# Ledger of designs, part 133: peptides against a protein of PDB entry 5HDT

Target 1, 163 residues: chain A of PDB entry 5HDT
Amino acid sequence: MVVKTFMDMDQDSEEEKELYLNLALHLASDFFLKHPDKDVRLLVACCLADIFRIYAPEAPYTSPDKLKDIFMFITRQLKGLEDTKSPQFNRYFYLLENIAWVKSYNICFELEDSNEIFTQLYRTLFSVINNGHNQKVHMHMVDLMSSIICEGDTVSQELLDTV
Target 2, 163 residues: chain A of PDB entry 5HDT as posed
Amino acid sequence: MVVKTFMDMDQDSEEEKELYLNLALHLASDFFLKHPDKDVRLLVACCLADIFRIYAPEAPHTSPDKLKDIFMFITRQLKGLEDTKSPQFNRYFYLLENIAWVKSYNICFELEDSNEIFTQLYRTLFSVINNGHNQKVHMHMVDLMSSIICEGDTVSQELLDTV

## One batch from the design tools (peptide; made by RFdiffusion4, then SolubleMPNN)

Design b2_p26_1_s1 (from b2_p26_1, 14 letters changed)
Fold by OpenDDE base, seed 5:
Structure b2_p26_1_s1 (fold): chain B 163 residues (1-163), chain A 26 residues (1-26)
Amino acid sequence: as target 1 above (163 residues)
Amino acid sequence: SKKEARKEKMKEAALEAQKKRKEEKK
């Protein structure tokens, strides 16, 4: 399975990184980002999160527009965290935990539309956070938001209003 | 530079994430 391939890959596995580079690029295509199946989109998001981990600090996606599309896509998937009783919740947790640990959204600081991406992320997180989430989920959400605030030189007024 | 500092932090975070994943599998 593609998800397991990237999940188990080490950052220093240069031969594997080269072997699966084309697959990583194809996973960011519109075919997958706009896939009609919600579960497929979640799996794609998890793969993309691991790809950011494997190739950190340099993502294999060189286009700023593509990077924006990917992070907006990942942000949309995080809405699934709202239902803690969903059969897919563990995969949503995996996605959140990965992006929080890796700090993958820090790549967005190099994008012109970083404020838009961060604003949408914060709005999404605050919309899904609830008392049904365990301490680990809350911790990852707080860590993700705090790391962005601490790393950023400037914060938009819209983001400040959201926080 | 600010950009280079962020890259160093991202590299460290990715390595730490890798360690945590390996520990979870054991």
Scores: peptide ipSAE 0.627, ipTM 0.936, DockQ to the pose 0.876; fails the geometry check
Fold by OpenDDE base, seed 2:
Structure b2_p26_1_s1 (fold): chain B 163 residues (1-163), chain A 26 residues (1-26)
Amino acid sequence: as target 1 above (163 residues)
Amino acid sequence: SKKEARKEKMKEAALEAQKKRKEEKK
């Protein structure tokens, strides 16, 4: 299982990181990012989140366009957090928790389209946040947004309008 | 540089995340 492979991998496992590098690259292909199955896309997102953790601070994806696509893709998956009763909620939670802990979106500060990515992230988070979420979900959402604000040199007006 | 500092923080965060995952599995 690919998801389990990256979930259980340590960032100091240099041999494994090298071994699964091509797999990590393949998971970011359009085939997976545009996969018709919603559950598959969620699993891919979780796997990508772990890939960012494992290879931090240097993601294996060297293309800025690819990185943008990935983070926009992950952002779209976070919409699934709105349904707390979904059978897949735990995986959505895993995704949120991972990106919050790892601060993976901070990679985006090196991208020209960082403001667009952050704007979409904030819009998505605010669109799904509700009182039905437990404290942990709220905490991760706040931590994620706060880390980006604190690390950012500038914030677009569009992003400020969403905050 | 700020970029270098950000990378260092991310590396540390990733390590901490790894530790938390391992703790959850106990």
Scores: peptide ipSAE 0.625, ipTM 0.935, DockQ to the pose 0.912
Fold by OpenDDE base, seed 4:
Structure b2_p26_1_s1 (fold): chain B 163 residues (1-163), chain A 26 residues (1-26)
Amino acid sequence: as target 1 above (163 residues)
Amino acid sequence: SKKEARKEKMKEAALEAQKKRKEEKK
């Protein structure tokens, strides 16, 4: 229900955005980010991805530390893309597709630890990419990384060396 | 500024993403 709520919400739905703001904030709590169930974490990540879409270009999360936690969390979930035969692969695909389309990680450029976030993202993507992935998966991965590189005139040399 | 430019691009990307999702649901 929660997943569908954010999935179906439009960016210009101001009343709904206000209504579900507290839910969005709650989903970013440590309770959900550190939830022991892998499937729950994936659903949370998908919701968060949609939240970034809905509230773009801003985010309801005002704490830089919280934003860092969220994106590090999302990055960790992307590891699930490694198994193309997983029953949850379609949801992992949804997550990847969303963050690629929305370019959500670009919010991180305003964070002090942006380079750490991007580095972890790139390392994760390269660690999971394989020949079993179809063209769409590869395209989203490339698009996601390319978007950050294009905006990354302030990207550290460390990140460049990682890529 | 670079920040403003990124925000504008984010707005556009989000709107495009919304359109794509709606098309997929059809």
Scores: peptide ipSAE 0.633, ipTM 0.938, DockQ to the pose 0.854
Fold by OpenDDE base, seed 3:
Structure b2_p26_1_s1 (fold): chain B 163 residues (1-163), chain A 26 residues (1-26)
Amino acid sequence: as target 1 above (163 residues)
Amino acid sequence: SKKEARKEKMKEAALEAQKKRKEEKK
């Protein structure tokens, strides 16, 4: 799986970062973001999450529109956290843990539609969070939301209404 | 600037995430 390639890559591996740059760009194409297979989309999301980790604080995606698409895409995948008994739950957990640790959504503060992205993230998290999730899941969800709130200079009225 | 500060925080967060992943693999 391509997810293994990015999962194991360090951000100081300059040669590898250069080597797989085109793959990183390709993974953000509409072909993958709109892939009909839910499991494929999850794998893509995990790869993208690791790409943000590897290339932090920058991203190889230069288009603000593309970045918005990616984060909206990742947000949609987080809905899979709802079913803790799913065979793919561990991978959904990986996605959540990654974006929480890396604070990848902080890249969105440079985007015009940042508040829209954050609003959708919060709505998604609140929609899937439940008492069946273990402490780690809850911790990552809280950390993710808290980091955005703490980093933001201003919060849109829409986001305030969502929270 | 705040943007620069945010980038520094992201660098640190990514590094810490990397360390945590390596620890989990041990």
Scores: peptide ipSAE 0.638, ipTM 0.938, DockQ to the pose 0.883; fails the geometry check

Design b2_p26_1_s2 (from b2_p26_1, 14 letters changed)
Fold by OpenDDE base, seed 1:
Structure b2_p26_1_s2 (fold): chain B 163 residues (1-163), chain A 26 residues (1-26)
Amino acid sequence: as target 1 above (163 residues)
Amino acid sequence: SKKEKRKEAMKKAALEAQEKRKKEKE
């Protein structure tokens, strides 16, 4: 499956990275980002997270608008963390853990609309965070937000209002 | 530069993430 392909791929696998580059590009198409099935969207988000890991520190997506769409899409999927009893929770956890470890959102600092992206991320995380989450979930959420705050040199008023 | 440092940090983070995943599979 496509999910396994990107999960198991190493960053130094140059031939494989070239081979699956077109697949990575297709996964960011509107067809997948706007897929009607919630579970499919989650799988796509996890694949995209692994793509950011594999191609780090760069991304195969050359369009700033496309990158914005992808991160807004990933942010929307993180809403699924609110239901800890969902059969898909482990996959939502995987998504959170991946983007926290890889610091994928740091790519957004090169985007014009970075503050909008970060604001939506913070709002989403604060909306789902609760005492029912285990320590690992809390750590990943805190690490993700702290990394962005520490890296940022300019913060919009909207982002300041969210923090 | 700040951008260069960020890229180096992300490269390191990605490698560390890869290593952590490998350990989880052991």
Scores: peptide ipSAE 0.638, ipTM 0.937, DockQ to the pose 0.889; fails the geometry check
Fold by OpenDDE base, seed 2:
Structure b2_p26_1_s2 (fold): chain B 163 residues (1-163), chain A 26 residues (1-26)
Amino acid sequence: as target 1 above (163 residues)
Amino acid sequence: SKKEKRKEAMKKAALEAQEKRKKEKE
């Protein structure tokens, strides 16, 4: 299981990181990012989140366009947090928790389109956040947004309008 | 530099995340 492989991998496992590098690259292909199955896309997102954790601070994806696509993809998956009763909610929670803990979106500060990515992230988070979420979900959302605000030199007006 | 500090912080965060995951599995 690919998802389990990356979930259980440590970032200091250099041999494994090298071994699974091509797999990590393949998971970011359009085949997976545009996969028709919603559950598959969620699993891919979780796997990608772990890949960012494992290879932090340097993602294996060297293309800025690819990185943008990945983070926009992950952002779209976070919409699934809105349904707390979904059978897949735990995986959505895992995704949120991971990217919050790892601060993976901070990689986006190296991208020219960082403002677009952050704007979409904030819009998505605010669109799904509700009183039905437990404290942990709220905490991760706040931590995620706060880390980006603290790291950023400038914030676009569009992003400010969403905050 | 700010970039270097960010990378260091992310490296630390990733390690801490790893440790948290390990604790969850205990």
Scores: peptide ipSAE 0.627, ipTM 0.934, DockQ to the pose 0.916
Fold by OpenDDE base, seed 5:
Structure b2_p26_1_s2 (fold): chain B 163 residues (1-163), chain A 26 residues (1-26)
Amino acid sequence: as target 1 above (163 residues)
Amino acid sequence: SKKEKRKEAMKKAALEAQEKRKKEKE
């Protein structure tokens, strides 16, 4: 399975990183980002999160527009965190935990539309956060938001209004 | 530079994440 391939890969496995580079690039195509199946999109998001981990600090996606599309895509998937009783919740948790640990959204600081990406992330997180989430989920959400605020040189007024 | 410091922090975070995942599988 593609998800397991990237999940188990080490950052210093240069031969494997080269071998699966084309697959990583294809996973960011419109075919997968706009896939009609919600579960497929979730799996794609998890793979992309692991790809950011494996290739950190340099993502294999060199296009700023593509990076924006990917992070907006990942942000949309985080809406699935709202239903804690969903059979897919563990995969949504995996996605949140990975992007929080890796600090993958920090790549967005090099993008012109970083404020838009961060604003959408914050709006999404605040829309899904609830008392049904355990402490670990809350910690990952707070860690993700705090790291962006602390490392950002400038914060838009819209983002400040959201926080 | 701030950019280089951020990249270094991201690299460190990714490695720590890798270690956590390996520990979970043990």
Scores: peptide ipSAE 0.628, ipTM 0.934, DockQ to the pose 0.904; fails the geometry check
Fold by OpenDDE base, seed 3:
Structure b2_p26_1_s2 (fold): chain B 163 residues (1-163), chain A 26 residues (1-26)
Amino acid sequence: as target 1 above (163 residues)
Amino acid sequence: SKKEKRKEAMKKAALEAQEKRKKEKE
């Protein structure tokens, strides 16, 4: 299973990182990002999150347009956090926890459309946040948003005004 | 620079994330 491969991979495993580099690139293709099965898309998002962790601070995706597509894709998957009783909630939690811990969205500060990406992220998080979420979910959501605000400095105020 | 600080922060965050995952598996 591809998702397990990236979950268990360490950042300092250079030989393994090189071996699965092509797979990482293929996972970001339109075939997977636009896959008709929502469960497949969730698995892809989790893999992409781990790829950002493994290759941090430099993702293997060099195209700004591709990076934008990936983060917009991940953001869309976070909508699944709304239903805490979903059979796939644990994977949605994994996705949230990973991107919060790794601070993967911070790569977006080098993109021209960073504000659009962050705006969509904030709107998504605020749309799905509810009292049914446990403390860990709330903590990760807050950490994720706070990390971007702190990194954005003056840009963060403009972003907050638009949300 | 701001970019350098971001890279350092992400390296540290990624490593810490890895350690947390390993701890969860124990």
Scores: peptide ipSAE 0.637, ipTM 0.935, DockQ to the pose 0.872; fails the geometry check

Design b2_p26_1_s3 (from b2_p26_1, 15 letters changed)
Fold by OpenDDE base, seed 2:
Structure b2_p26_1_s3 (fold): chain B 163 residues (1-163), chain A 26 residues (1-26)
Amino acid sequence: as target 1 above (163 residues)
Amino acid sequence: SKKEKRKQAMLEAARKRQEERKKRKL
């Protein structure tokens, strides 16, 4: 399973990182990002999150447009956190936990459209956050949002209005 | 630089994340 391959891969395995680089690039293709199956998209998002973890601090994606697409894609998947009773909730949690812990969205600071990405992220998080989430989910959401606000020198007015 | 500090912190966080995951897996 591709998902498990990236989940288990360590940062310091340069041989594996090189070996699976093309797969990482392939997973970011429109075929996967626009896959019609919601569960497939979630799996892809989890893989991409682990790819950001593995190749941290530098993502293997060189195109700013592709990076934007990926983070917008991941952001859209986080919408799935809304239903705490979903059979896939644990995988959504994994996605959130990974992205928050690694601070993967910090890569977006180098993108021209960073404010758009962050704005959509915050809107998404606030749209799904509710009292039904346990403390861990809340903590990761807070950590994710706080890291971006604290790291960014400036944010757009739209983002400020969202927060 | 600030950017380099971010990168280093991100790398360390990524490693720690994986270590914690391995602990939970065991």
Scores: peptide ipSAE 0.688, ipTM 0.949, DockQ to the pose 0.880
Fold by OpenDDE base, seed 3:
Structure b2_p26_1_s3 (fold): chain B 163 residues (1-163), chain A 26 residues (1-26)
Amino acid sequence: as target 1 above (163 residues)
Amino acid sequence: SKKEKRKQAMLEAARKRQEERKKRKL
């Protein structure tokens, strides 16, 4: 399946990256981002996270508006981390781990609406953080937020006050 | 530059993450 294709793909083969570039672009379409099935949206989010990993440090999405939509979409999916007993929790964890490890949200620093994206991310993470999460989940959540804070010279005071 | 350093860090992190994922067989 498409999700497995991007999960298994390394970022060192430029030929392979070029081959699947159009597929990556299609996965960011409204058809997938606004899909009515929440499980499909989660799979799409995981796939998009791998796309950010594969094409790091540059996303294949050239439209700032599209990038904003994607990161807002991923942020919404992170709400699924709240229920640690959910059958889909491992996929939510995969999403979190990938985004935190790669520091994918750092791409947003080049966007005009970066503060809005980061604000929604922080609000979402603090909303879902609970005592049921293990240390790895907490670590990734902290790492995700810290990676943005460490770029403080490019982060507004308003965003810092939101934290 | 700061931007270039950030990009290089992301690239290295991406490679390391993929290697770790393969080891875990996810």
Scores: peptide ipSAE 0.695, ipTM 0.950, DockQ to the pose 0.735
Fold by OpenDDE base, seed 1:
Structure b2_p26_1_s3 (fold): chain B 163 residues (1-163), chain A 26 residues (1-26)
Amino acid sequence: as target 1 above (163 residues)
Amino acid sequence: SKKEKRKQAMLEAARKRQEERKKRKL
């Protein structure tokens, strides 16, 4: 399974990273990002999160537009965190934990549309965050938001209004 | 530089995250 392959791959596995590079690129295609099945999209998001982990500190995607599409896509998937009783919640948690821990969104600071990406992320997180989430979920959400504020030298007024 | 420190932190975080994941699975 593709999900398991990236999930288990270490950062220092240079031969494997090279071997699966084309697969990583293929997973970011519009075919997968716009897949009609929401469960498939979640699996794709988890794979992409692990790809960001494996190839950290840089993503294998060279196109700024593609990177924007990917992070906007991942942001949309985070809406699934709202339903804590969903059978897919653990996978949504995995997505959040991975992105927060690795600080994957820091890649966006090099993008022209970083403010748009961060604004959508904050709006999404504040939309789904509630007292029903356990301490771990809250911790990761706070870590994710704090890392962007602390790392960013310039923040748009729109993002400031959201915070 | 700030950018270099950020990249190094991401790399270290990625390794640590994977190590912790493996510990949870074992």
Scores: peptide ipSAE 0.694, ipTM 0.950, DockQ to the pose 0.873
Fold by OpenDDE base, seed 4:
Structure b2_p26_1_s3 (fold): chain B 163 residues (1-163), chain A 26 residues (1-26)
Amino acid sequence: as target 1 above (163 residues)
Amino acid sequence: SKKEKRKQAMLEAARKRQEERKKRKL
């Protein structure tokens, strides 16, 4: 299972990182990012989150446009957190937990369109937050947003006003 | 630099997250 492969991979596994680099690149293709199946897109997002973890602090994707697409894609998947009773909620939680812990979105500070990415992230998170979420979910949502605010020297005033 | 600090923080966080996940898996 591709998801498990990246999930279990450690940071310092250089040989494995090299071995699965091409797979990581292919997972970011439009074929997967625009896949019609919602569950497939969620699995892809989880893989991408682990890819960001594994290759931290750098992403294996060299194109700024591709990076933007990926983070916008991940942001869209986070909408699935809105339904706490969903059978896939645990996977959505995994996605949230991973990107929050790793601070993966901080890679976006190197992108020209970082403000757009962060704005969409914040809007998405605030749209899905509800009383049905447990403390851990809330904590990770806060951590995810705060990690970006902490780097706020490059964050637009418009984004800050939205918070 | 801010960039280097960010990179270091991400690397440490990534490692710690993986360690914690492994603990939960056991």
Scores: peptide ipSAE 0.703, ipTM 0.952, DockQ to the pose 0.874; fails the geometry check

Design b2_p26_1_s4 (from b2_p26_1, 16 letters changed)
Fold by OpenDDE base, seed 3:
Structure b2_p26_1_s4 (fold): chain B 163 residues (1-163), chain A 26 residues (1-26)
Amino acid sequence: as target 1 above (163 residues)
Amino acid sequence: SKIEKRKKKMLEAAKELQKKRKEEKK
């Protein structure tokens, strides 16, 4: 299974990373990003998060537009965090934990539309954060947002005020 | 540089996360 392939892959195997590079690129296609099945999209998001982990610090996607699409896609999936009782919550947590730990969104600072991406991320996180989330979820959400603020000379106060 | 430092931290964090996952499976 593709999900398990990237989930179990380490960062140090350059041969394996090269072998599955084309698969990583295919997972970022519109076919998967716009897949009609919500559960499939979540699995795709988790794979993409692992791809960012595996190929860190360099994303294998060469197109800035594609990178934007991917992060906007991941951001949309994070909406699923709002329902803590969902059967899929653990997978949403997996996604959150990964991107917060790796700080994958910080790649976006090199994109011209970084502020748009960060704005949508902040709005999404604040819309789903609630008292039902445990300490780990809160920690990852805070880590994800604060890492961008701390890194960002490009994160304007106007952006923060808009959120 | 700032970018190089970020990249180094990302790589180490990625490795650490995967190490954590492996330990949880054992």
Scores: peptide ipSAE 0.719, ipTM 0.958, DockQ to the pose 0.885
Fold by OpenDDE base, seed 2:
Order: structure tokens, then C-alpha cells, then sequence
Structure b2_p26_1_s4 (fold): chain B 163 residues (1-163), chain A 26 residues (1-26)
């Protein structure tokens, strides 16, 4: 229900965005980010990705620490892309597609720990890339990584070594 | 500014993605 709500929500629905703002904030709580169920965490990640889409160009999360936690959380979920035959692969693809399109990670440039976030993202993506992925998956992965490189004025040596 | 350009692109991309989703549902 919550997943569908954010999935279907448009960016210009100001009244609806205001209505679900508190829900968006609650979804970023430790209760959900550290939920013991892997499938629940994936759904939460998809919701968070849509929240970034809906509230673009701003995130409703004002805490830099919370933003870091969220993106690190999303990054961890992207590991699920490794198994192309997983029943949940389509949802992992949904997550990847969203993040790649919106370029939500790029707001991390305003965070002090941006290099850590990007490093973990790149490590994760390169760890899951395999020949079983179709062209669309590869395209989104490349697009996600290249957009960060193109926007960044400076990239850490660690990140460069990863690439 | 660079940030303003990023924000503009993000908003456009977000709208475009949602447009794509709606088209796929039809």
C-alpha cells in the first residue's frame, strides 16, 4: 500500500506531498532501515527512491547523517542485483532505474561523507555487474556512475582506484 | 550555479521518469 502510494505520486502534487511527508520521514527510521526482513528492506528502499523522485530536487530529510544512512542503505539493497534469476529482481531493477534516472545520489555532493557514499556505491555496482544482466541494467549502472563522475569537481583517490 | 543546474536536471528527470511509467501502464 505504501509502496504503491509513493510509486504513483507525481511531483507536482503539493497537497499530497505535504500529506505524506511524515510517512516519508518515518520510512527513514531505524525501524525500517534495519528491518530484519530482506524483502521489507527492499520495499523500503524503493519507497525511499520514489521519495527522492517526488520531492526532487530537494530531499525531505534535513539531517546530513540521516541522508548518509539512507543512501548507504539503498546502496546495500543494490547488492540484490547480483542474482538475475531472483524473484525480487524486478524490484531491484526498479530501484536501480529510479536512482539512475533521477540521479538522486548527486545530492550527496553536499554531504561531508560524499566520498564514502560514492565509494560504496561504486564498489557495490562493480561487485554485482555480470554477463547475465541485460542491456538496460548495464545502461543504468553506467549512467549512475558516470553522472556522479561528471558532476563531481573532485573525486577521491579511493573512488578513482575503484573505477 | 552548478547546484541550481543540478536541481533543474533532477526535477526534469524525475518528471520524465514518472511520465515514462505512466506511458508503460497504458
Amino acid sequence: as target 1 above (163 residues)
Amino acid sequence: SKIEKRKKKMLEAAKELQKKRKEEKK
Scores: peptide ipSAE 0.719, ipTM 0.958, DockQ to the pose 0.866
Fold by OpenDDE base, seed 4:
Structure b2_p26_1_s4 (fold): chain B 163 residues (1-163), chain A 26 residues (1-26)
Amino acid sequence: as target 1 above (163 residues)
Amino acid sequence: SKIEKRKKKMLEAAKELQKKRKEEKK
């Protein structure tokens, strides 16, 4: 299982990182990012989150446009956090926990369209947050947003107004 | 630099998350 492969991989597993590099690149293709199945897209997002974890601090994706597409894609998947009773909620939590812990979105500060990415992230998180979420979910959402605010020196006023 | 600090923190956080996951599997 591809999801389990990346889930279990350590950062210092250099041989494995080299072995699965091509798979990591393929998972970021339009075929997967625009896959018609919602559950498949969620699995892809979880894999991508682990890829950012494994290859931290350097993502294996060299194209700024591709990185933008990936983070916009992950942001769209986070909408699934809204329904706390969804059968896939645990996997949505997995995605949130990973990106909040690793602070993967902070890579976006090196991208030209970082403000667009962050704006969409904040709008999405505030649109799905509700009283049905437990303390852990709220904590990760806050940690994710706070890290971006604290590190950002190029954050636009528009983004600040959204916060 | 800010970038170097970010990268250092990200790597440390990534390692901590994986450590947490391994402990949860026990």
Scores: peptide ipSAE 0.719, ipTM 0.958, DockQ to the pose 0.898
Fold by OpenDDE base, seed 1:
Structure b2_p26_1_s4 (fold): chain B 163 residues (1-163), chain A 26 residues (1-26)
Amino acid sequence: as target 1 above (163 residues)
Amino acid sequence: SKIEKRKKKMLEAAKELQKKRKEEKK
C-alpha cells in the first residue's frame, strides 16, 4: 500500500527516498488531486504530507505552480475536521498533526502566491474550529497558524481581514 | 539566515515526529 509506504519511511534512507521519488511525483498529478472519491483524496493528502516530512526541508516538487496546487488541495481536505464523529476523523487528525508539526506550509513563503495559500488556510481552519475538538486538535491548529505569523514579515490585507 | 534556520527546524521536527510515531506504536 502506497499510504503505508510513505507513512513508515524515515528521513535518513537516501536510497529508499530516491527509489520512491517518481511515485511521490505521480501522487501530485491532477489525476489524484482531482480524484472523484473523497476518501481517496484524503489518503492522497496524507501521503503528500508524509512526502513533505520525508524529503524535508526540500520538497521534491520543483514547480511553484504544482506546490501551490498541492497546498490548496491539502487545505480543502482540512474541511473534514469539522465532523468529529466521522469515521475518517482520525485520518484528518493525522493530516493536521503532520503539517502542524513539520510546518510544511512555511515553504510557501518562497512562492509568489503565498498570501493566497495562507488566506485560504486560515479561512478553512477558522470555519471548522469549535469547542467540540479536543485539546490536541486545538493545539495543532494554533501551532500551524502561529508558525506562519511568526515567520512572515508581512501579510496581505486579505489575510489581515481573515484574522 | 532566516531560511536556513527554518530548514534546520523543519528537518529536526520531521525526525522528531517520526520518532514519536514509532514510540506510540510500541
Scores: peptide ipSAE 0.719, ipTM 0.958, DockQ to the pose 0.864

